# Designs tried in a protein design run: peptides against a protein of PDB entry 6FRK. Part 246

Target 1, 411 residues: chain A of PDB entry 6FRK
Amino acid sequence: NEEVLNAMLKEVCTALLEADVNIKLVKQLRENVKSAIDLEEMASGLNKRKMIQHAVFKELVKLVDPGVKAWTPTKGKQNVIMFVGLQGSGKTTTCSKLAYYYQRKGWKTCLICADTFRAGAFDQLKQNATKARIPFYGSYTEMDPVIIASEGVEKFKNENFEIIIVDTSGRHKQEDSLFEEMLQVANAIQPDNIVYVMDASIGQACEAQAKAFKDKVDVASVIVTKLDGHAKGGGALSAVAATKSPIIFIGTGEHIDDFEPFKTQPFISKLLGMGDIEGLIDKVNELKLDDNEALIEKLKHGQFTLRDMYEQFQNIMKMGPFSQILGMIPGFGTDFMSKGNEQESMARLKKLMTIMDSMNDQELDSTDGAKVFSKQPGRIQRVARGSGVSTRDVQELLTQYTKFAQMVKKM

## One batch from the design tools (peptide; made by RFdiffusion4, then SolubleMPNN)

Design b2_p25_2_s3 (from b2_p25_2, 13 letters changed)
Fold by OpenDDE base, seed 1:
Structure b2_p25_2_s3 (fold): chain B 411 residues (1-411), chain A 25 residues (1-25)
Amino acid sequence: as target 1 above (411 residues)
Amino acid sequence: DEELEKELEKLFKLFLELQEKLKEL
C-alpha cells in the first residue's frame, strides 16, 4: 500500500511540477498528503486514486489560502489602489481591467498613469481608458512619478472618485531604484491596497520575483495574469506563499473582459485537470445561450441552416477564447488549441461570418442553402462582391456548410 | 484548405458535445 501511494504521489508531483508549481511547495504537499492519508482507509477498497486526488486537492486549497482576508473597497469612500510589478507582467492592462470591472459594478472609477519610464505608457493607458470610457490622469512632460501620482490622486479625490487606480513604472529587472520609486509613490499617495501583478508564464521564477517585491513593498493583494497561455497556474501558489497575500483576480486573456475574481476551488480543479464545470455553467448562463434550445431542437431534427451556422459562430465568438472554454471541460486540457491556432481560427470564423453578412434571409434560412446557391450562381457573385471576397471563398463556405449539415443529419 | 475544414469540423463537434454536456447538467 505504501509503494502504491508513493508511486501515485510521484505521478501527481510530476504533474504539479509540469504545472509550474514550485519544487518546495510540491515537496511540502507530498509530505502533507502522505501524513493526511490514512493507510487503513486505503485498504477498505475505496478508489485509491480518488482518495489521493482529494487529499492533494485539500492541500492545494491550503497552499492558495494565505489565511488573510482579501482587501475590498468600501462603498462611498475614496479607495486608492496602487499597482506594482515587472514590465511585461500585464500590469497596465490589468489596471484597465480592474477599473472596468468596478465601473461595470457602478463604482466611480479612474486611472492614473505614474509610469514615466516606459515610452508610450501614458498613451497605452489613455487608449485603454478611452475605449472603456474610464477617466484617466497622466503627464507627457512630468518625469517624477510621485508628482503625477500625488496630483492625480488629489484631483480624483476632489472629484469624489471611489476607486482610484495608480499604475507605476515597471522595469525589466529587480532594480533597487524601481523599489525606491515605488516606496516614494506609496508614501506620497498612501494607498489603501498595494496590488502585485504577476505573469504566470514565468513558471518557477514566480517565487523569487514575488518574494523580491514583498521584501521591498507592502504587497497586500496579488493578481495573476496570462492564465490563458501554457501557464497552468502553478506560479499562483508560489506568489501566495512568497507574498502571504491573497490572489484577488486573474487575467484570462487580452480582452478587457478577460478578467475574473479569483475562486480557489475552480482554480485548483483546473490546475489538477478536473475542469471547471461551475465556471463553465456560469459562463454559459452569462452568455444567455438559452436560445440554443431552439437550435438543438432543429439539430435533433437534422435541420441546419446558414443562419444556424452563423449563430453558432457568434456563440463561439461570444464565449471568447475557445481554449479557455475547452479548459473548463473535464478531459480537455488548455493545450487542446495552441494560442496561435486559436487566433487564426477566430479570424477564419470572422471571415466566414462576414461572407454570411452579405447573404439574404432566403439564403440564410433555407434548409438547403447550398442548393439555393447552386440553382442561381448569380447569388454567389452577389455575396462575393458584398463581402469583398472571391467567388471561390463563397463556394468554400458553402462546401463547409454542406459538410456540417451532413454531420448534423448523422447525429 | 483541408486543414481549415478539419479545424472547423473539430470546433463544431466540440461545440455540439459542449451543448449536450451542458444539457445533462
Scores: peptide ipSAE 0.020, ipTM 0.448, DockQ to the pose 0.129
Fold by OpenDDE base, seed 5:
Structure b2_p25_2_s3 (fold): chain B 411 residues (1-411), chain A 25 residues (1-25)
Amino acid sequence: as target 1 above (411 residues)
Amino acid sequence: DEELEKELEKLFKLFLELQEKLKEL
């Protein structure tokens, strides 16, 4: 029994190391799981594999719980949130994602660029903020991040902003000069929350990096980025252990909407390759797939229109990166779509939708849209001109629609 | 073009399979 337990724990430990979980945490987890498993209960004929999986799951849940309540912004107050992290961690993009998240929740949100070290930092923040319609502050002439942060915070406090996000300089290395600058900014603006942004793809380096930030600044929250890639997010456990601070959000892609509140149980389930059934259900409920009863009824009758295809493409785009949805389904490995193919596929879907935006209701609602266009070739030319594409691009869309409509008729 | 069609066909099949699995929940 002990040999079988040790073999199963070795497989789990290997899978956790392949998921970028820190080797010290994996060793501690192995000891904790061994102490939590009653060998007498395992002798009673219970599914030993299921017991070990449950014990591992329970210990991983404890590792992502710092035992500290996450900071939450207060309505009707000015909440100053300072971002810290290395260059390339996704910090600046994450500032915009968090600002957009709060704006969509009905908070009066703004962004401050106090990154004077990176050329074009303010232009990048301004571009992201403008695209999301988020108010922003920064300077092209001021080189002191303390002055920019102080002036920006004062301005937005006077304008009664509720969420004031300050992006700071990220450097390539943990330099003492970076930590001194972060401390000077923190002392000047007195943030209500300091958020450490960590890249999940740095693997075993997550612990040392997170610790170095926590030892210098009062990190109260963690955001983990790049969980859409090959990184299974095991580095998140290292960040929580080192900072003793909760993960509040995760970045799941490059889009401004690829940002979600951190949930412990779904994250651990995904880390173990069990899938995220709860996150799948939540995404499905957010999509209002209950409104798809009418679509499913149409599909059962073998009816599929260009409008039905357009609505499906809208739903796919609202779901975000399809690799994340697949990674939430038990038994679909992360390898099904490479990152490069996903952005290209989304750009292709958006192009197809732009062609369909130039179609009329008679074309969109026809049970055989391809025949409507084949009977009147002038419609193809109209749609091509309206969408700024070739007549060939419209014919390719109609060919794809015909293939889908034939699949639906065979269901 | 054939790769795009195969990717969209896979995406659509997976979307339908997702909808079926969601009805079983």
Scores: peptide ipSAE 0.018, ipTM 0.416, DockQ to the pose 0.132
Fold by OpenDDE base, seed 3:
Structure b2_p25_2_s3 (fold): chain B 411 residues (1-411), chain A 25 residues (1-25)
Amino acid sequence: as target 1 above (411 residues)
Amino acid sequence: DEELEKELEKLFKLFLELQEKLKEL
């Protein structure tokens, strides 16, 4: 029994190391799991594998829980949230994602760009904020981040903003001067929360970086980014251990909607490769996929319309990045869609939907939509003009529809 | 064009597989 336990723990420890979990945490977890497993209970015919997996799961849950309650903004108050983190961590993108998250929840949100070190930081923030219709502040002329942060916080406090997000400079090589600047900004604006943004893809470096930030600034929250990639998120455990601060959100892609509240159970399940069945169910319930029974019944009868295709594209877009959905399904690897193709694929889907928005009900609801257009070529020219595309783009859409309708007939 | 079609076919197949798996839950 002890040999079997040691062999299974070796496999789990290897998988956790391959998931970028820090070697010290993996060793500690192995000892804790060994102490939590009663060898006598394993003799009683319990599924030894399930018992070890459950013990590992419980110990990973403890590693993600710092025992500190996450900071939450207070409604009707001015909440100043300062972001800290290295350049390339996704910090600036995460500021926009968090602002958009709170805006969608009915909070009066704004963004401040106090990154004076990176050329074009303010333009990038301005572009993101403008696209999301989030109010923003920054300067093209002021070079002191303390002045910009202070003026921006004061402005948005006077305008009764509830969520005031301050993005700071990220530096790769000048750690001391970065930390001094962060301390000066923090002292000037007196943030209610300091959020450390960490890139999950840095692997074993997560602990050292997270510790360096916590040793210099009062990090109270962690956001982990780039969990859509090859990083299984084991570095997040290292960040929690080093900062003693809870993970509050995760960034799961490049889109502004690729951002979710951190849930411990789904995250550990995903880390272990068990999938996120709960998050999948939650996403499916959010989609109101109850209306899809009628679609599945049509698909079983080999009926597929341009409207049915449009509704599927809407469902795919509402689900968010398809790589995330796949990563939630047990047995689908995270590598099924390359990161670069997803945003382009979503833009392409949105273009196709825009073409279909210029179609009429007779065209959309036809069981042979391509034949409706082939019989009356003037319809293609109307749709092309209505959607601002070429007649070729409409023909390509109809070709794709025909392929899908043929696939549905073969299922 | 062919890459987009292959990606859309994959997306649609995966959506159907997702719907089947969700019915099993």
Scores: peptide ipSAE 0.018, ipTM 0.440, DockQ to the pose 0.128
Fold by OpenDDE base, seed 2:
Structure b2_p25_2_s3 (fold): chain B 411 residues (1-411), chain A 25 residues (1-25)
Amino acid sequence: as target 1 above (411 residues)
Amino acid sequence: DEELEKELEKLFKLFLELQEKLKEL
């Protein structure tokens, strides 16, 4: 039993180290897991693998939980959020993603560029903000980030903005002058939250960098960026341990929508290669797929209509980036769909839905929709005219429907 | 067009496999 435990712990420790989890945290986890496993319960014929996985999972959850409640903005108040982090961490992009996230939730959100060090920092922020229709402030002439941040915060406070995001200068190295500048900005604007942005791809350097920021500024939240498939995210554990601050969001790529609230259980499940079954369950529950007991019963009876297909496409469209859903399923890598293919696939789903919007209830609710159209070809011409597509596009949709209906009949 | 059909088939198969797994929980 102890040999099996030690072998499995060695595999887990290796996987965590390969996931860029800090060596100290991996050692501590190994000791904590050994102390939490009852070897007598392991002797009773319980699935030793499941017990060890559960113990490892619990200890990883504790490593991601700093024991501090994440700061949340207050509705109807002015919430100042200051961003700090190294150059290339994705900080500026993450400011825009967070602003867009709150804007989509109906918050009056704005962006301030207090990065005076990088040539074109303000142009980059302005470009991102303009694309997202987010109000922004910055200067082409003012070189003091304290002045820009103070003026921008005052301006947007006077305009009753609820979320005021301040992007600061990032540098390539721990420079005392950068930390002094960040402290001066923080003292001037009195932020309600300071967000440290960390690049997940920097691996073992995460701890030292996160600690250097926490030792100089009151970091209260962490955002981890570049969790787009190749970064296993183990650096996030190091960030939490060093900052004693919760991860609030993750960046899952370059698009403004590649941004999600951090969930502990899904993240740990993904880190262990178990997939994000819980986040998948949560997303499926958020879609109210359980309200589709009627669909589940129809599927059990091998019944599948064009309406059932339309509802499934609506559900897929509501789930958001399908690459994120696939990356939640055990054995589906984050690379399962390239981001380019995903946007094209979503545009094609939307085209198919637009064709179905021109169908009538008799066509949509038929258990053999393809046969309804084959018996009366005039229906294809009506739907094609109604949706502004070719008769061929409608025939292609009916061919796809027939393939799906055959899959459902084989279940 | 054939690549998209294969992606949509994979997508739908995955969705069905998810619904089955959710029934087992």
Scores: peptide ipSAE 0.020, ipTM 0.448, DockQ to the pose 0.133

Design b2_p25_2_s4 (from b2_p25_2, 11 letters changed)
Fold by OpenDDE base, seed 5:
Structure b2_p25_2_s4 (fold): chain B 411 residues (1-411), chain A 25 residues (1-25)
Amino acid sequence: as target 1 above (411 residues)
Amino acid sequence: KEKEEEEMEKKFKLFLELLKELEEK
């Protein structure tokens, strides 16, 4: 029994190490799982694999819980949120994602660029903020980040902003000058929350980096970025352990909507390769697919139009990266969609939608759209010219539609 | 609850079929 337990724990430990979980945490987890497993219950013929998986899952859930309540902004107050983290962590992009998240929730949100070190930092923030229609502040001439942060915070406080996000300089490495600058900015603006942004792809380096930030500034929240297919996110456990701070959000891609509140259970399920059925359910619920009673009724009657397919493609695009959606499905390995394949898949989907944007209502709303086009080949040529594609591309779309419509008829 | 789960399961099944057909290309 103990040999079987040790063999199974070795497989789990290997999988966790391959998921970038820190070696110390994996060792601690192994001992905690051994202590939590009743060897007598293992003798009773229960599925030893399921029991070990459940014990591992329970201990991983404890590792992502710092035992500290996450800071939450107060409605009707000015909440100052300072971002800290290394250059290339996705910090600047994450500031815009968080601002957009709160703006969509009806918060009066703004952005401040206090990164004076990186050439074009303010232009990048301004571009992101302008695209999202988020108010922003920064300077092209002021070189002191303390002055920019203080002036920006004062301005937006006076304008009664509720969420004031301050982006700081990230630098390439842990430098004392970076930490001193961050501390000076923090002391000047007195933030209500300090958010450490961490790249999930750096895995084993996450502990040392997160600790270095926590030892210098009062990090109260963590955001993990680049959880798009390649990083299983095991470094997130190291960040929580080092900072003793909760993960509040995850960045799941390059789009401004590729940002979600952190959920412990889905994250651990994904880390273990169990899939994220709950997160997929939640994401399906967030899509308000329930508001598409009309689509469900059509599907129940075996009806599927090109418009119905277009709406489903819009829903898939709103769900974010295709690799993440697949990685939420049990048995679809994260390896199936490389980052290159994901952009290609999204570009393909967008191309199909652009073809359908050149269709008329009679073509889109036909229960046999392929037959409408087959009866009048001039429609294919019109749509091809309107969308800037070949007649072959339109025929491929119609072939895909026909397959989907046949599947729906069999449901 | 059961109707909402059954509707969600149907939506999910359709979504999986859509995904599978996008992968087979």
Scores: peptide ipSAE 0.013, ipTM 0.336, DockQ to the pose 0.025
Fold by OpenDDE base, seed 3:
Formats: structure tokens, C-alpha cells, sequence
Structure b2_p25_2_s4 (fold): chain B 411 residues (1-411), chain A 25 residues (1-25)
């Protein structure tokens, strides 16, 4: 029994190390799992693999729980949130994502660019904020981040903003001058929350980086970025261990919507390669796809219309980028959607939807939409003119619809 | 074009499988 346990734990430890989990945490987890497993219960014919997996899962859940309640903003209060992290961590993008998240939840949200070190930081923030319709502050002339942060916080406090997000300078390396600047900004604005943004792709460097930030500023929250297909997220455990601070959100792509509240169980399931079926279920449930029962019934009957396809494309677009959806499903490897293909795939879906927006109800609601168009080729020309596309693009859409309708009939 | 269609078919199949799993809960 002990030999079998040791062999299985060796495989799990190897998988965790390959997932960028820190070697110290993996060793500690191995000891904790060994102490938690009753070898007598393993003798009773229980599925030894499931028992070890459950014990590993339980110990990983403890590693992402710092035992500290996450900070939450207070409604009707002015909440100042300071972001800290290295350049390339996705900090600036994450500020915009968090601002957009709170704005969509009905919070009066704004952004401050206190990054004076990086040329074009303010222009980048301004572009992101403008696209999301988020109010922003920054300077093209002021070089002191403390002044910009203080003025911006004061301005937005006076305008009764509820969420005031301050983006700070990031550097390529841990430099004393960066930490001094961060401390000066923190002292000036007195943030209600300091968020450390960590890139999950830095692997084994996560612990040392997270510790360096926590040792200089009172990090109270962690956001882990680049939890797309390439980062297995094991570095997040190291960040929690080093900062003793909860992960509050994760960044899962480049889009402003590629941002979700951190959920412990889905994250650990993904880390173990079990997929995030629960996070998918939650995302699909959050979409209030109550109207999907009628669609599922139609699909069960092998009925599929152009309208049903349009609604599916809307649902997919609401679920967020396909890379996230696919990266949540067990057995779909992280490489299934290269980052470049995601924006192109979304643009293609939007183009297809724009073509369908030029169709009439008879065309959309036909159980054989392709046959409606084949019988009256003038419909293709009308739709092409209405959507500003070629007749070929409409024919390609109808070909895709026909393939999907055939697939539905086979399910 | 063919690769992009195959990717869309796979994505759609996956979406339908997800919908089926949601109905079983």
C-alpha cells in the first residue's frame, strides 16, 4: 500500500512541478497528503487513485486559501485600489479589466495612470479606457507618479467615484527605485486595497517575485494574469504562499472580458488537468441561457435553423473568448486556440452574424435555410447587398450552416 | 478556410456537448 501511494504521489508531484508549482510547496503537499491518507482505508478496496486525487485536491485548495478574507469594495464608499507589479505582468490591461468588471456591475469606476516610467503608458490606458467608456486621469507633462496619483484620486473622490483604480509604474526587474516609488504612491493615496498583478507564465519565479512585492508594500490581493493555454497556473499557489493574500481575479486572455472572479475549486481542477467543467457551468448559468431549453429540445429533434445558429454565436460571444471555453473543457489541450486565432475567430463570428442580420424571418426560421436560398438565388444577392459582403461570403455562411445542421442531425 | 471551418465545427460540437452536460444537472 505505501509503495503504491508513493508511486502515485510521485506522478502527481511530477505533474504539479510541470504545472509550475514551487518545489517547496510540492514537497509540503506530498507530506500533507501522506499524513491525510489513512493506509487502512486504502486497504478496504476504495479506489486508491480517486482517494489520492481527492487528498491532493484538498491540500491544493488549502494552498490557495491564505485564511484571509478577500477585500471587497463598499457600495457608496470611495474605494481606492492600487495596482502593483512588474512590466509585462499584464498590470495595465488588468486595471482596465477590473474597471470594466466593476462598471458592468453598476459601480461608478475610474482609472488613473500613475506610470510615468513607460513612454506611452498613459496613451495605452487612455485607449483602453475610452474603448470601455471608463473615465480616466493621467498626465503627459507630470513626471512624478505621486503627484499624478494624488491629483487623480482627489479629482475622482470629489466626483463621487466608487472604484478608483491606480495603475503604477512597472519595471522589467525588481529595482529598489520601483519599490520606493510604489511605497511613496501608497503612502500618498492611502489605498483601501493593494493588488499585486502576477504573470502566471513566469513559472518558478512567482514565489520570489511575489515575496519581493509583499516585503515592500502591503499587498492585500493578488490577480494572476496569462492563465490562458500556456500557463498552468502553479505559480498562483506560490503567490498566495508568499503574499499571504487571496487571489481575487484571474486574467484568461487579451480581451477586456477575459477576466473573472477567482474560484478555488475550478482553478485547482484546471491545474490538475481535470478541466473547469464547473466554471463552464457557472459561465453558462451566468448567461441566463434559460432560452436554451427550447434550443436544446430543437437540437434533440435534429432541427437547426439559421436563427438557432445566430443564437449559438451570440451565446458563444457572451461566454467570452473561445480559448477560455475550450481551455475549461477536459481533454482540450491549451494549444487548441492560439491567441491570434481568437480575435480572428470572434471577428469571423461577428461577420457571420452581420450577414444573418440581413436575412428575413423566413430565411432565419427555415429548418432548411440552405434550400430556401438555393431555390431563390435572388435572396443571396439581397443578403449580400444588405450586409455589404460578396455573394460568395453568403454562400460560405450557408455552407457552414449546412455542415452544422448535419452535425446536429447526427448528435 | 477549411482549417477555420473545421475549428468552427469543433467549437460548435463542443458547445453542444456543454449544453447537454448542463441539461443533465
Amino acid sequence: as target 1 above (411 residues)
Amino acid sequence: KEKEEEEMEKKFKLFLELLKELEEK
Scores: peptide ipSAE 0.016, ipTM 0.325, DockQ to the pose 0.146; fails the geometry check
Fold by OpenDDE base, seed 1:
Structure b2_p25_2_s4 (fold): chain B 411 residues (1-411), chain A 25 residues (1-25)
Amino acid sequence: as target 1 above (411 residues)
Amino acid sequence: KEKEEEEMEKKFKLFLELLKELEEK
């Protein structure tokens, strides 16, 4: 029994290391899981794999919990949020995402660019803020970030802003001068929260970077960026362990809406390749797919048209990167996202939609679309010519549609 | 709530099947 446990734990530890979980945390997890598993309960014929997975899941949940309550802004007060992090961490983009998140929740939100080091930092922030209709402050002439931050915070306090986000300078390396500047800014503006922005794609370097920030700046919150399917998310555990601060949000792409509140359970489920059904459900609901009630009603009656399939493909494309959606689906593990199959899958969807764009309303709205084409083979040739594809490609689409329509009839 | 959850579960199953068939080709 102990040998079997050790073998299974070795596989889990390998998968966690491949997911960029820090080696020290993986070792600690292995010891904690071994101590939590009752070997006598494993003898009783319980699925040993499920029991180990549950124990691993429970211990990962504990590693994401720093035991500290996340800071939350107070309504009707002036809340100053200072952002810190390395250059290229997605800090500036994340400032805009957080500002947009609070603005959509009905908070009076603004942005301050105190990054004087990076050429075009203020232009980038201004572009993002203008697109989102978020008020912003910065300077093209002032080079002292303390002056810019102080003036911007004072201005927006006087204008009764509730959320005041300050973006600071980032550098490519941990330089003492950068931390000194961050401390001077923090001392001048007296932030209610300091947010460390971490790039999840840096893998095993997450611990050392997060620790170096925490040792010099009073980090109270963490935001993890670039969780767009390439980053396996294990660096998030390292950030929590090093900063002793909660993850409050995650960035899941480049769009301003690719930003969500951190949820422990879905995140750990995704990290283990179990999928995030709840997050997919939430994302599908946020898309306000209004036309979906009519589709569900048709599906309940075993009706499925080529138009219904087209609308589903449009919905898939609206959900963002196909890899992110697939990574939320149970059984589409992290390996599915890694293989660059997103571009191929999106190209296939676009090809199928282009074929359907050449169909007429009679073909699209038929409850037996395959039979419409089988009765009049000239329709296949018309659609093939209209979409620039072979008659075989149209027949393959109709074969797929027929399989789906048969599955819908069995539901 | 339960009806919305069942409807969402059906949508999700259909979506999963759509995705599986797109992969198997």
Scores: peptide ipSAE 0.018, ipTM 0.399, DockQ to the pose 0.026; fails the geometry check
Fold by OpenDDE base, seed 4:
Structure b2_p25_2_s4 (fold): chain B 411 residues (1-411), chain A 25 residues (1-25)
Amino acid sequence: as target 1 above (411 residues)
Amino acid sequence: KEKEEEEMEKKFKLFLELLKELEEK
């Protein structure tokens, strides 16, 4: 029993390290899980795997919970939100995403560019804000970020804005001059919330970076960016641990709506390489597709046809940014996205759908579509000819379907 | 490839069990 526990914990610890979770947090998790599991209860015939999984999950939930309630804006008040973070963290893009999120929720929202260090920072913010129809402030001539931030905050307070987002200068390195500038801006505008923006792709560097910001500025919230299929997001746990501040939002792609409120459960599931079935179900339900309940029921019963896969691909194509949705589908995560941009991935889905358009109802509606084709190889040649593809392309589709159907049967 | 597939299957089974425990709450 202890050997089985240690083997399973080793697999989980390896997966977390590969997800860029800090080695110290992984060690703490391992010891906490061991302490939470009664080995005698495991011996009595309880589902050992479920018990370990539940213990791992509970301890991961604790790692993303700083024990501090997230700051929320007050309706009808002037809420000043200051953004801090390194250059390349996605800070400026995240300011626009947060502004757009609140604007869509009916908040009177604006953006201030207090980045005087980066050439073209104001032009970039202005371009993003104009595309999203978000009011903005900045200067081409003022070089003091304190003056720009103060004037912009005063202007938008006088105009009764409810959400006032201030983007600050980001540098490539932790420089004392950057932290002094951030402190001067924070002292001048007296923000209601300071948001640290972290790039999930920096991996093990997340702890040291997040700590350096928290030691200088009163960070109260974290936003994690670049959680598109390449970044496993383990650095987010390090940021929460270092800042003692909750993750409030995540950035999941390049589009302005590739931004969502942080949900603990979907995030932990994705971190473990499990996908986000809840987030997929939520998104599928948001689409109000007539067959959504029937599809969810089929998935719950381990039934998955080529038609069900085709309908899923249609739904994916309707949902927009492919990176968000594929990362939610079990077995389509990192490997499907690793070889191309979003356009190449969409072209690949369209190719798969074109192959399925050449299938008949017997092939599409079979509970074992791969077995239908394996029993009658002439079907592969018919479908290949009908769709203008190679027999190899049809075999690759059937291999992908078989993998997905096996995953669904294990649900 | 087989080891990566087994590891992905283990991660996926873990996920499904975690989701079932979340639906029961």
Scores: peptide ipSAE 0.000, ipTM 0.275, DockQ to the pose 0.030

